Peptides against a protein of PDB entry 5KEZ. Designs and how they scored, part 24

Target 1, 320 residues: chain A of PDB entry 5KEZ
Amino acid sequence: NVAIYNPFRPWWERYQPVSYKLCTRSGNEDEFRNMVTRCNNVGVRIYVDAVINHMCGNAVSAGTSSTCGSYFNPGSRDFPAVPYSGWDFNDGKCKTGSGDIENYNDATQVRDCRLTGLLDLALEKDYVRSKIAEYMNHLIDIGVAGFRLDASKHMWPGDIKAILDKLHNLNSNWFPAGSKPFIYQEVIDLGGEPIKSSDYFGNGRVTEFKYGAKLGTVIRKWNGEKMSYLKNWGEGWGFVPSDRALVFVDNHDNQRGHGAGGASILTFWDARLYKMAVGFMLAHPYGFTRVMSSYRWPRQFQNGNDVNDWVGPPNNNGVI

## One batch from the design tools (peptide; aimed at target 1 W11 W12 H258 V307)

Design b2_p14_4 (made by RFdiffusion4)
Pose (drawn by RFdiffusion4):
Order: C-alpha cells, then sequence, then structure tokens
Structure b2_p14_4 (pose): chain A 320 residues (1-320), chain P 14 residues (1-14)
C-alpha cells in the first residue's frame, strides 16, 4: 500500500493498494504465512480484508513511497508490480465530469467512477479479475478461511461473482474438501439508496450496518428508544436475514464517529455502555458476530468530528 | 483546514 507521510502514516493508507505483494507495516510474506499456519494449527481462522475495488488515489505522487518499495505512478496509471496499466482502469467507462463519484442516486457511477479519487479497477476485464483472483488464491493456499470484501457497494455484484468463480477451494490440510471461502461484503445500506445489500446475497454475507447504529441509539436511550423495544430484534427491525448478516457494535471505521451512525455508535471510549451492547449482541442469536479490538489515539473533536481520526496504530517513527 | 477536510474524505473512503 501507499506509504502516506502527510498526515503521518494514517490507518487508511492501507486502503490504497500499490501491489499484491504481501508486504506491509504488519509484516512480510514469511510472517504472514507463519501467522496463518500457527493460527490454523490451533483452530483459529484468518479472514483477510481484500481491497479489490481500487488501487491508490489518483493524485498520489509517483515514486517508491510504498510499503515494499515498489514503484508506481498514479497519474500514468502504471502499477508495474502487479502489473496494471491504464487499460486496467475505468477512466473511459465513468461518465461524470470529474471522473469521481458525484451522485449516489446513480447506481452506475457509484460502480464505474472513482471513489474519492481512488483509481477504479476495470473489474469487467478478465485480466483484472485474474490478477485479483491470483492474489486471493495465493492467500487461500496459504490457508486463509475467507475475505472481507472492502467497498463492495462500489463493485457490480456480477463482477464480484466473476472473481469468486476463479477461487480455489480452501486448503485441504485444514478444511474439509470442497470448502469455500467465507465471503462477507462491506455494503453500508441504511435504506433510501438504489443499491440494496440484498443485491449481494448471491456472493456471500453482508455487513449489517443498521445493527450497531440501532443498538447504539437504543442503549444510549436516544431518539425515544428503549431496551424493551429489542424484544423483536433482528429482521423485525428491517435487517437482512440472519443467515446473511455479519454483525458488530462498531467497526474500525465508524468507531471514529464519522461513519454509519455517527455519534450513536458505541465504542471502547464508552466502556460501560459498550460492554452492555456487545453483551446483548453476543447473547442474541441474530447474525454472525464480529468483535472489535482497537488502539487508542488522541481524539480531538471539533464540530462533532475528530480531526485525529486518521491517526494510525501505535508506532515509533512509523514502525508499529 | 483544507488538509483536514481532505483527510476526512479519505478516512471516509476507507
Amino acid sequence: as target 1 above (320 residues)
Amino acid sequence: AAAVAAWHAKAKAA
């Protein structure tokens, strides 16, 4: 991923890929393989956050400011470490004047245009689908059990299916024969938009962002909500079917207060209420549960938004 | 201020 130095090494630089080499601030390929093997050998699975909608920002300076020193040039669309060229991006397919996503009532541009200027991969091309599949198969053979598909709303459900069609079964040393990767797709669907999370049920589960937003408001006793109203918690509140939901109280993104749910999302900063919300979630049968494990940062709210929400993991001059 | 806004936009895009 791009090594971003202003601001200093933000957590979200990891969502701007430069290549598919397994080489990050978290470690190299040997350390990654070692982790996956050790965890599988004690029965704990690894799920990978797959950033496949885009490479890095179009305005990032060319050079080797990357976590493995790989060269890249966003202006010329050259990512030779993969390799990707200008033919591999959606510049000619997007119809907005800016080339970015401008209107979320237009389902097409949400898919084909740049998300906040991030170079949008042409996922309809077999070559691009193959390079992504090669990356995910490398992970599957190492032994990962599934994937979080980042920014799934900005990918066509069919393109996702075409990529998944190319994946190996899970490593037969640890998983039964014919086992398939666990897929959960990050789609923020609070209603009122043309894209529905149900559009993605063919590919795997989806993140149910309504879950934590509603639970936070209820536990905080905001907007007239009471815990007694949770008697019909689940699809009764308009959530996706339980067998398609990945649920959580907060995630790494919206725990910073800017996300789906804003200030209602309970986090470790609100420890007393947060424990209650996690407890309710873990006790209730709805969904497959994910628990957040975080790091502290110097929060500094100005106008209800944290100016330090970009701060990366604890580090000494960028070393985690 | 503008830099912070840009940082917020990038954070939200993650």

Design b2_p14_4_s1 (made by RFdiffusion4, then SolubleMPNN; from b2_p14_4, 8 letters changed)
Fold by OpenDDE base, seed 5:
Structure b2_p14_4_s1 (fold): chain B 320 residues (1-320), chain A 14 residues (1-14)
Amino acid sequence: as target 1 above (320 residues)
Amino acid sequence: SAAIAANLANTRAS
């Protein structure tokens, strides 16, 4: 991914890929392979956060300022480490003036335009699908158990399906022969917009962002809501079917006030309420549960916004 | 919502 120095190595630089090489601040490919092996050997499975909707931001300077040293040129859409070129992006498909998503009530913009400058891959192209599949298959062959598909809302479900259809079975050294990768897709659907979580059920599980938002409201006792109202928690609250739901109290985005849920989202900053919410989530059978492991950072609120929401995990002068 | 999505996008691209 790109190396961003202003601000200094923010967490979100990881979501600006320039190659599919397994060399980041977390380590190199050999180290990753070693970790996966060790984890699998004790029954801990690895699921990769796969960023396949886009490459880095269009405004990032060209060069070799990346975690693996690979050259890239956002201006010319040149990512030779893949390789991708200008033919592999949706620039000509997006019809907005800025090239970015401007209206989230327009599903075509949401999927064909850039997510705030992030170069949008042309996932309709078999070449692009194949390059992504090669990346994911390499991980599968290493021994990962599945994937979180980042920004799935911004990809056409059919394009995702086409990629998934190219995937290998899981590594038989640790998984039963014929096992398929576990897929969960990040889709923000709080209602009121055209793209629905149900659009993606055919590809795997989806994130249910209503879960954390509504649970936060209940636990906080907002609007007179009570725990007793959770009697029909799950489908009874309008959530997706349990067997399609990936549920969580918070994630890295809404923990920072970004994304679905707003101020209702409970985080470790509110320790008591957070533990109540996580405890309830783990006790209740609805959905596949995900527990957040995060870190503290020096929050500085200005006009209601944390100006330090970019701060990444603890590091030693950029080295994790 | 668009506002929420914008915040998410801004976090990743700014």
Scores: peptide ipSAE 0.034, ipTM 0.749, DockQ to the pose 0.259
OpenDDE base, seeds 1, 2, 3, 4: peptide ipSAE 0.032, 0.029, 0.032, 0.033; ipTM 0.735, 0.706, 0.742, 0.739

Design b2_p14_4_s2 (made by RFdiffusion4, then SolubleMPNN; from b2_p14_4, 12 letters changed)
Fold by OpenDDE base, seed 2:
Structure b2_p14_4_s2 (fold): chain B 320 residues (1-320), chain A 14 residues (1-14)
Amino acid sequence: as target 1 above (320 residues)
Amino acid sequence: SAQIQENQRLTRAS
């Protein structure tokens, strides 16, 4: 991914890929392979956060300022380490003036335009699908158990399916022969927009963002909500079917957010209430549970926004 | 809605 120095190595640089090389601040490919092996040998499975919707930001300077030193040029859409070129992006398909998503009520914009300036891959192309599948298959062959598909809301479900159909079975050294990778898709669906979580059920599980948002309001006792209302927690609250749900109290985004799915979200900053929420989630039979492991950072609020929301994990001058 | 849009991912492209 790109190496960003202003601000200094933010968490979100991880979501700006310039290649599919397993070479980042977390380590190199050999170290990753070693980690996967050690984890699998003790029954801990690895699920990779796969960033396949886009490459880096369109405004990032060209050069070799990346975690693996690969050259890239956002201006010309040149990513030779893949390789991608201008033919592999949706620049010509997006019809907005800025090239970015401007209206989330327009599903075509949401999927064909750039997410906050991130160069949007043309996932309709078999070439692009194959390059992504090669990346994911390399991980599968190493021994990972599955994937979180980042920004799935911004990809057409059919394009995701086309990629998934190219995937290998899991590594038989640790998984039963014929096992398929576990897939869960990040889709932010709080209602009111045309793209629905149900659009993605055919590809795997979907993140249920209503879970953390609603649980936060209940435990915070907002709007007269009571714990007793949680008796029918799950489908009874309008959430997706349990067998399609990936549930969580918070994630890295909404730890830093506000509004619906932000302000109500419980995090480690509110330790007592957070423990209550996580405990309830683990005890109540709904969905596949995910527990967050995060870190403290020096929050600095200005006009209701944390100006340090970019801060990544603890590090020593950029070294994790 | 604007309320939903502001709760999207916080990834930056700069």
Scores: peptide ipSAE 0.045, ipTM 0.787, DockQ to the pose 0.230
OpenDDE base, seeds 1, 3, 4, 5: peptide ipSAE 0.060, 0.054, 0.043, 0.046; ipTM 0.776, 0.788, 0.755, 0.781; seeds 1, 3, 5 fail the geometry check

Design b2_p14_4_s3 (made by RFdiffusion4, then SolubleMPNN; from b2_p14_4, 11 letters changed)
Fold by OpenDDE base, seed 4:
Structure b2_p14_4_s3 (fold): chain B 320 residues (1-320), chain A 14 residues (1-14)
Amino acid sequence: as target 1 above (320 residues)
Amino acid sequence: SAAIEEARRLSRAS
């Protein structure tokens, strides 16, 4: 991914890929292989946060300022380490004036236009699908158990399916023969927009953002809500089917006040309430649970926004 | 929510 130095190595640089090389702030491919092996050997499975919707931002300077030194040129859509070129992006498909998503009520924009400047890959192309599949298959062959698909809302479900259909079975050294990768898709669906979580059920589980949002409201006792109302928690609250749900109290986005759920989202900053929420989540059978492991950072609020929301996890001069 | 989504994506893009 791109190496950003202003601000200094923010967490979000990880979501601006320039190659599919396993060479990042966390280590190189050999170290990753070693980690996966060691984890698998003790029954801990690895699920990769796969950024496959886009490459880096269009405004990032061309050059070799990346975690593995790969050259890239956002302006010309040139990512030779893949390789991608101008034909592999949705520039001509997106019809907005800015090239960015401007209207989230337009599903076509949401899927064909850039996420605030992030170069949008043309996932309709078999070439692009294959390059992504190759990346994911490499990880599968290393021994990962599955994937979180980042920004799935911004990809056509059929394109995702086409990629998934190219994936290998899991590594038989650790998984039963014929096992398929575990897939969960980041889709923010709080209602009111045309793209629905159900659009993605065919590909795997989806993130249920209503879960953390509503649970936060209940635990906070907002709007007169009571714990007793959780009696029919899950589908009874209008959430997706349990077998399609990936549930969580918070994630890295809404932990910073940006994502779905707004101020209702509970985080470790509210330790007592957070523990209550996480405890409830783990005790309740609805959905597949994800527990957040985060970190403290020096929050500095200006006009309701944390100007330090870019701060990544504890690191050694940018190396995690 | 569109506004929430925009805030989220903005944090990742720049």
Scores: peptide ipSAE 0.087, ipTM 0.817, DockQ to the pose 0.272
OpenDDE base, seeds 1, 2, 3, 5: peptide ipSAE 0.087, 0.073, 0.074, 0.070; ipTM 0.817, 0.812, 0.807, 0.809; seeds 1, 2, 5 fail the geometry check

Design b2_p14_4_s4 (made by RFdiffusion4, then SolubleMPNN; from b2_p14_4, 9 letters changed)
Fold by OpenDDE base, seed 4:
Structure b2_p14_4_s4 (fold): chain B 320 residues (1-320), chain A 14 residues (1-14)
Amino acid sequence: as target 1 above (320 residues)
Amino acid sequence: SAAVQEALARVRAS
């Protein structure tokens, strides 16, 4: 991915890929392979956060400032390490003046236009699908158990399906023969927009952002909500079917105050309430649970926003 | 919401 130095190596640089090389702030491919092996050997499975909707931002300077030194040129849509070129992006398909998503009530814009400048891959193309599948299959062959698909809301479900159909079975060294990768898709659906979580059920589980938002409201005792109302927690609260839901109290985005769910989201900063929420989540059978492992950073609020929300996990001069 | 999504995207795309 792109190496950002201003601010200094933010967490979100990881979501601006320039290649599919397993060479990042976390280590190289050999180290990753070693980790996956060691984890699998003790029953710990690895799920990769796969950024496949886009490459890096269109405004990033061309060059070799990347975690693996690969050259890239956003301006010309040149990512030779893949390789991608101008033919592999939705520049001509997006009809907005800016090239960015301007109206989230237009599903076509949401899928075909850039997510605030992030170069949008043309996932309709078999070439693009295949390159992504190759990346994911490499990970599968290493021994990962599945994937979180980043920014799934911004990809056509059918395109995702086409990629998933190209995936290998899981590595039989650790998984039963014929096992398929576990897929969960990041889809922000709090209602009111045309894109629905249900659009993605055919591909795997989806993130249920209503879960953390509503649970936070209840535990915070907002809007007259009571704990007793959790009696029908899950589908009874309008959430997606349990077998399609990945649930969580917070994630890396909304933990920073600007994510889906707003101020209701509980985080480790509110330790007692957070523990209550996480405890409840783990005790309740609804959905597939995800527990956040995070860190403290020096928060500095200006105009209600943390100017240090870019700070990544503890690191050694940018190396995690 | 759209606003939340845009905010997150802006941070990610910076």
Scores: peptide ipSAE 0.078, ipTM 0.824, DockQ to the pose 0.222
OpenDDE base, seeds 1, 2, 3, 5: peptide ipSAE 0.078, 0.075, 0.075, 0.068; ipTM 0.822, 0.823, 0.822, 0.819

Design b2_p14_5 (made by RFdiffusion4)
Pose (drawn by RFdiffusion4):
Structure b2_p14_5 (pose): chain A 320 residues (1-320), chain P 14 residues (1-14)
Amino acid sequence: as target 1 above (320 residues)
Amino acid sequence: AHEYQWLANYKARN
C-alpha cells in the first residue's frame, strides 16, 4: 500500500493498494504465512481484508513511497508490480465530469467512478479479475478461511461473483474438501439508497451496519429508544436475514465517530455502556458476531468530528 | 453515510 507521510502514516493508507505483494507495516510474506499456519494449527482462522475495488488515490505522487518499495505512478495509471496499466481502470467507463462519484442516487456511477478519487479498477475485464483472483488464491493456499470484501457497494454484484468463481477451495490440510471461502461484503445500507445489501446475498454475507447504529442509540437511551424495545431484535427491526448478517457494535471505521451511526456508535471510549452492548450482541442469536480490538489515539473533537481520526497504530517513527 | 468518508473529510480539512 501507499506509504503516506502527510498525515504521518494514517491507518487508511492501507486502503490504497500499490501491489498485491504481501508486504506491509504488519510484516512480510514469511511472517504472514507463519501467522496463518500457526493460527490454523490451533484452530483459529484468518480472514483477510481484501481491498479490490481500487488501487491508490489518483493524486498520489509517483515514485516508490510504498510499503515494499515498489514503483507506481497514479497519474499514468502504471502499477507495474501487479502489473496494471491505464487499460485496467474505469476512466473511460465513468460518466461524471470530475471522474469521481458525485451522486449516490445513481447506482451506476457509484460502481464505475472513482470513490473519493481512488483509481477504480475495471472489474469487468477478465485480466483484472484474474489478477485479483491470483492474489486471493495465493492467500487461500496459504490457508486463509475467508475475506472481508472492502467497499463492496462500489463493485457490481456480478463482477464480485466473477472474481469469486475463480477462487480455489480452502486448503485441504485444514478444511474439509469442497470448503469455500467465507465471504462477507462491506455494504453500508441504512435504507434510502438504490443499492440494497440484499443485492449481494448471492456472493456471501453482508455487514449489517444498522445493527450497531440501532443498538448504540438504544443503550444510550437516545431518540426515545428503550432496551425493552429489543424484545424483537433482529429482522424485526428491518435487518437482513440472520444467516446473511455479519454483526458488530463498532468497527475500525465508525468507532471514530464519523461513520454509519455517527456519535451513537458505542466504542471502548464508552467502556461501561460498550460492555453492555457487546454483551447483548454476544448473547442474542442474531447474526455472526465480530468483536472489535482497537488501539488508542489522541482524540480531538472539533464540531463533533475528530481531527485525529486518521492517526495510525502505535508506532516509533512509523514502525508499529 | 458513505464509504471512505474519512478520506473525504481529511481532504476537506486540508

Design b2_p14_5_s1 (made by RFdiffusion4, then SolubleMPNN; from b2_p14_5, 9 letters changed)
Fold by OpenDDE base, seed 2:
Structure b2_p14_5_s1 (fold): chain B 320 residues (1-320), chain A 14 residues (1-14)
Amino acid sequence: as target 1 above (320 residues)
Amino acid sequence: ARDYVGVELWKKRN
């Protein structure tokens, strides 16, 4: 991915890829392979956060300022380490003046235009699908158990399906023969927009962002809500079917205080309430549960916003 | 304040 130095190595630089090389602040491919092996040998499975909707931002300077030193040129859409070129992006397909998503009520824009300047891959092309599948299959062959698909809301479900259909079975050294990768898709659906979580049920599980948002409101006792109202928690609250839901109290995005639940989201910053929420989630039989393991950072609020919400995990001068 | 707008999360990435 791109190496961002202003601010200094933010967490979100990881979501601006310039190649599919397993060479990042977390380590190189050999180290990753070793980690996967060690984890699998003790029954811990690895699921990769796969960024396949886009490459880096269109405004990032060309050069070799990346975690593996690969050259890239956002201006010319040149990513030779893949390789991608201008033919592999949706610039000509997006019809907005800016090239970015301007109206989230237009599903076509949401999927064909750039997400906040991030160069949008033409996932309709078999070439692009194959490059992504090769990346994911390499991970599968190493021994990962599945994937979180980042920014799934911004990809056509059919394009995702086409990629998934190219995937190998899991590595039989650790998984039963014929096992398929576990897939869960990040889709922010809190209602009010045309794209629905149900559009993606055919590809695997989806994130249920209503879960953390509503649970936070109840635990905080906002609007007179009571714990007793959780008797029909799950589908009874309008959530997706349990077998399609991946649930969580917070994630790295909404832990930073905006979007997808906002102030209702409970985090480790409110330890007592957070423990209550996580405990309830683990005890209640709805969805596939995900527990957050995060870190503290020096929060500085200005006008209600944390100006340090970019801060990444603890590191040694940029090295994790 | 409650914020249910997803776009605020993505603007941080670029």
Scores: peptide ipSAE 0.042, ipTM 0.756, DockQ to the pose 0.186
OpenDDE base, seeds 1, 3, 4, 5: peptide ipSAE 0.037, 0.043, 0.038, 0.040; ipTM 0.764, 0.762, 0.758, 0.732; seeds 3, 5 fail the geometry check

Design b2_p14_5_s2 (made by RFdiffusion4, then SolubleMPNN; from b2_p14_5, 8 letters changed)
Fold by OpenDDE base, seed 2:
Structure b2_p14_5_s2 (fold): chain B 320 residues (1-320), chain A 14 residues (1-14)
Amino acid sequence: as target 1 above (320 residues)
Amino acid sequence: ARDYVGVARWKERN
């Protein structure tokens, strides 16, 4: 991915890929292989956060400022380490003046235009699908158990399916023969927009963002809500079917959220309430549960916004 | 100029 130095190595640089090389601040490919093997040998499975909707930001300077030193040029859409070129992006397909998503009520913009300037891959092309599949299959062959698909809301479900259909079975050294990778898709569906979580059920599980949002309001006792109202928690609250849901109290994004979209979210900053929410989630039989393991950072609020929301995990002068 | 994703990305998605 790109190496960002202003601010200094933010967490979100990881979501601006310039190659599919397993070479980042987390380590190199050999170290990753070693970690996967050691984890699998003790029954801990690895799921990769796969960023396949886009490459890096349009405004990032060209050069070799990346975690593996690979050259890239956002201006010319040149990513030779893949390789991608201008033919592999949706620049000509997006109809907005800016090239970015401007109206989230327009499903075609949401999927064909750039997410906050991130160069949008043309996932309709078999070449692009194959390059992504090769990346994911390499991980599968190493021994990972599955994937979180980042920004799935911004990809056509059919394009995702086409990629998934190219995937290998899991590594039989650790998984039963014929096992398929576990897939869960990040789709933010709180209602009110045309893209629905149900559009993605055919590809795997979907993140249920209503879960943490609603649970937060209950635990916080907002709007007169009571714990007793959780008797029909799950589908009874309008959530997706349990067998399609991946549930969580918070994630790295909404842990840094504010306002209507994030104010209800419980995090480790509110330790007592957070433990209550996580405990309830683990005890209640709805969805596939995900528990957050995060870190503290020096929050500084200005006008209701944390100006340090970019801070990444603990590191030694950029080295993790 | 550099693109800020992170929280900005999340805010625009919701």
Scores: peptide ipSAE 0.040, ipTM 0.770, DockQ to the pose 0.169
OpenDDE base, seeds 1, 3, 4, 5: peptide ipSAE 0.037, 0.038, 0.037, 0.037; ipTM 0.747, 0.767, 0.760, 0.763; seeds 3, 4, 5 fail the geometry check

Design b2_p14_5_s3 (made by RFdiffusion4, then SolubleMPNN; from b2_p14_5, 9 letters changed)
Fold by OpenDDE base, seed 5:
Structure b2_p14_5_s3 (fold): chain B 320 residues (1-320), chain A 14 residues (1-14)
Amino acid sequence: as target 1 above (320 residues)
Amino acid sequence: AEDYVGVKLWKERN
């Protein structure tokens, strides 16, 4: 991914890829392979956060300022480490003046235009699908158990399916023969927009962002809500079917303030309430649960916003 | 200087 130095190595640089090389601030491919092996050997499975909707931001300077030194040129859409070129992006499909998503009520814009300047891959092309599949298959062959698909809302479900159809079975050294990778898709659906979580049920599980938002409101006792209202928690609250839901109290985005779910989201900053929420989630049978492991950072609020919400994991001069 | 692309991404996605 791109190496960002202003601010200094933020967490979100990870979501601006320039190649599919396993070479980042966390380590190299050999170290990753070693970790996966050690984890699998004790029954701990690895699921990779796969960024396949886009490459880096269109305004990032060209050069070799990346975690593995790979050259890239956003201006010319040149990513030779893949390789991608101008033919592999949706610039010609997006009809907005800016090239970015301007109206989230237009599903075509949401999927064909750039997410905040991030270069949008043409996932309709078999070439692009194959390059992504090769990346994911390499990880499968290493021994990962599945994937979180980042920004799935911004990809056509059919394109995702086409990629998934190219994937190998899981590594038989650790998984039963014929096992398929576990897929869960990040889709933010709080209602009110044309893209629905149900559009993606055919590809795997989806994130249920209503879960953390509603649970936070209840535990915070906002709007007179009570714990007793949780009697029909799950589908009774309008959530997706349990067998399609991945649930969580918070994630890295909404942990930082007004993300999906807004201020209702509980985090480790609210220790007592957070423990209650996590405890309830783990005790209740609805959905597949995900527990957050995060870190503290020096929050500085200005005009209601944390100016340090970019701060990544603890590191030594950029090295994790 | 690099713009706060991540912040913009977060605000638009969430």
Scores: peptide ipSAE 0.030, ipTM 0.728, DockQ to the pose 0.167
OpenDDE base, seeds 1, 2, 3, 4: peptide ipSAE 0.028, 0.029, 0.030, 0.030; ipTM 0.718, 0.709, 0.712, 0.717; seeds 3, 4 fail the geometry check

Design b2_p14_5_s4 (made by RFdiffusion4, then SolubleMPNN; from b2_p14_5, 8 letters changed)
Fold by OpenDDE base, seed 5:
Structure b2_p14_5_s4 (fold): chain B 320 residues (1-320), chain A 14 residues (1-14)
Amino acid sequence: as target 1 above (320 residues)
Amino acid sequence: SEDYVGLKRYKERN
């Protein structure tokens, strides 16, 4: 991915890929392979956060400032390490003046335009699908158990399906023969927008962002909410079917006060309430649960916003 | 339904 130095190595640089090389601040491919092997050998499975909707931001300077030194040129849509070129992006398909998503009530913009300047891949193209599949298959062959598909809301479900149809079975060294990768898709659906979580049920599980938002409100006792109201928690609260839901109290986005849930989201900053929420989540049978493991950063609020919400995980002068 | 909340990670990505 792109190496950003202003601010200094923010967490979100990880979501600006310039190649599909397994060469990041977390380690190189050999180290990753070693980790996957060690984990699998003790029954711990690995699921990769796959960023396949886009490449890096359109405004990032061209060069070799990347975690594996690969050259890239956002201006010309040149990513030779893949390789991608201008033909592999949705620039011509997006009809907004800026090239970015401007109206989230327009599903075509949400899927065909750039997510806040991130170069939007033309996932309708078999070439692009194949390059992504190759990346994911490499991971599968290493021994990962599945994937979180980042920004799935911004990809057409059919394009996702086309990629998934190209995937190998899981590595038989650790998984039963014929096993398929576990897929869960990041889709923010709080209602009121055209794109629905149900659009993606055919590809795998989806994130249920209503879960953390509503649970936070209840645990905080906002708006007169009571714990007793959780008797029909799950589908009874209007959430997606349990077998399609991936649930969580917080994620890295809404932990920072932005994204789905807003201020209702419980985090480790409110330790007691957070433990209550996580405990409830783990005890309740609804959905597939995900527990957050994050870090403390030096929050600095200005006008209600944390100006340091960019801060990445603890590191030694950029080395994790 | 709830109002859309923009993701800071997306805003910061560019």
Scores: peptide ipSAE 0.111, ipTM 0.797, DockQ to the pose 0.203; fails the geometry check
OpenDDE base, seeds 1, 2, 3, 4: peptide ipSAE 0.090, 0.079, 0.105, 0.092; ipTM 0.802, 0.794, 0.792, 0.798; seeds 1, 2, 3, 4 fail the geometry check

Design b2_p14_6 (made by RFdiffusion4)
Pose (drawn by RFdiffusion4):
Structure b2_p14_6 (pose): chain A 320 residues (1-320), chain P 14 residues (1-14)
Amino acid sequence: as target 1 above (320 residues)
Amino acid sequence: HVPHRPTLRDWQAR
């Protein structure tokens, strides 16, 4: 991923890919393979955060400011370490004047245009699908059990299916024959938009962002909500079917207060209420549960938004 | 509408 130095090494630089080499601030390929093997050998599975909708920001300076030193040039669309060229991006397919996503009532541009200027991969091309699949198959054979598909709302459900069609079964040393990767797709669907999370049920589960937003408001006793109202918690509140939901109280993104739910999201900063919300979630049968494990940063709210929400993991001059 | 996670553009716009 791009090594971003202003601000200094933000957590979200990891969502701007430069190549598919397994080489990050978290470690190299040997350390990654070692982790996956050791965890599988004690029965704990690894799920990978797959960033496949885009490469890095179109305004990022060319050079080798990358986590493995790989060269890249966003202005010329050259990502030779993959390799990707300008033919591999949606510049010609997007219809907005800016080339970015401008209107979320238009389902087409949400898919074909650049998400906040991030270079949008042409996922309809077999070559691009193959390069992504090669990356995910490398992970599958190492032994990962599934994927979180980042920014799934900005990918066509069919393109995702075409990529998944190319995946191996899970490593037969650890998983039964015919086992398929566990897919959960990050789609923020709070209603009122043309894209529905149900559009993605053919590919795997989806993240149910309504879950934590509603639970936070209820536990905080905001907006007239009471815990007694949780008697019919689940699809009774308009959530996706339980067997398609990946649920959580907070995630790495919206724990910073800017996200789906804003200030209602309970986090480790609100430890007393947070424990209660996690407890309710873990006790209730709805959904497959994910628990957050975080790091502290110097929060500094100005106008209800944290100016330090970009701060990366604890580090000594960028080394985690 | 809920914006996607922040980016360098969002940080620079602050």

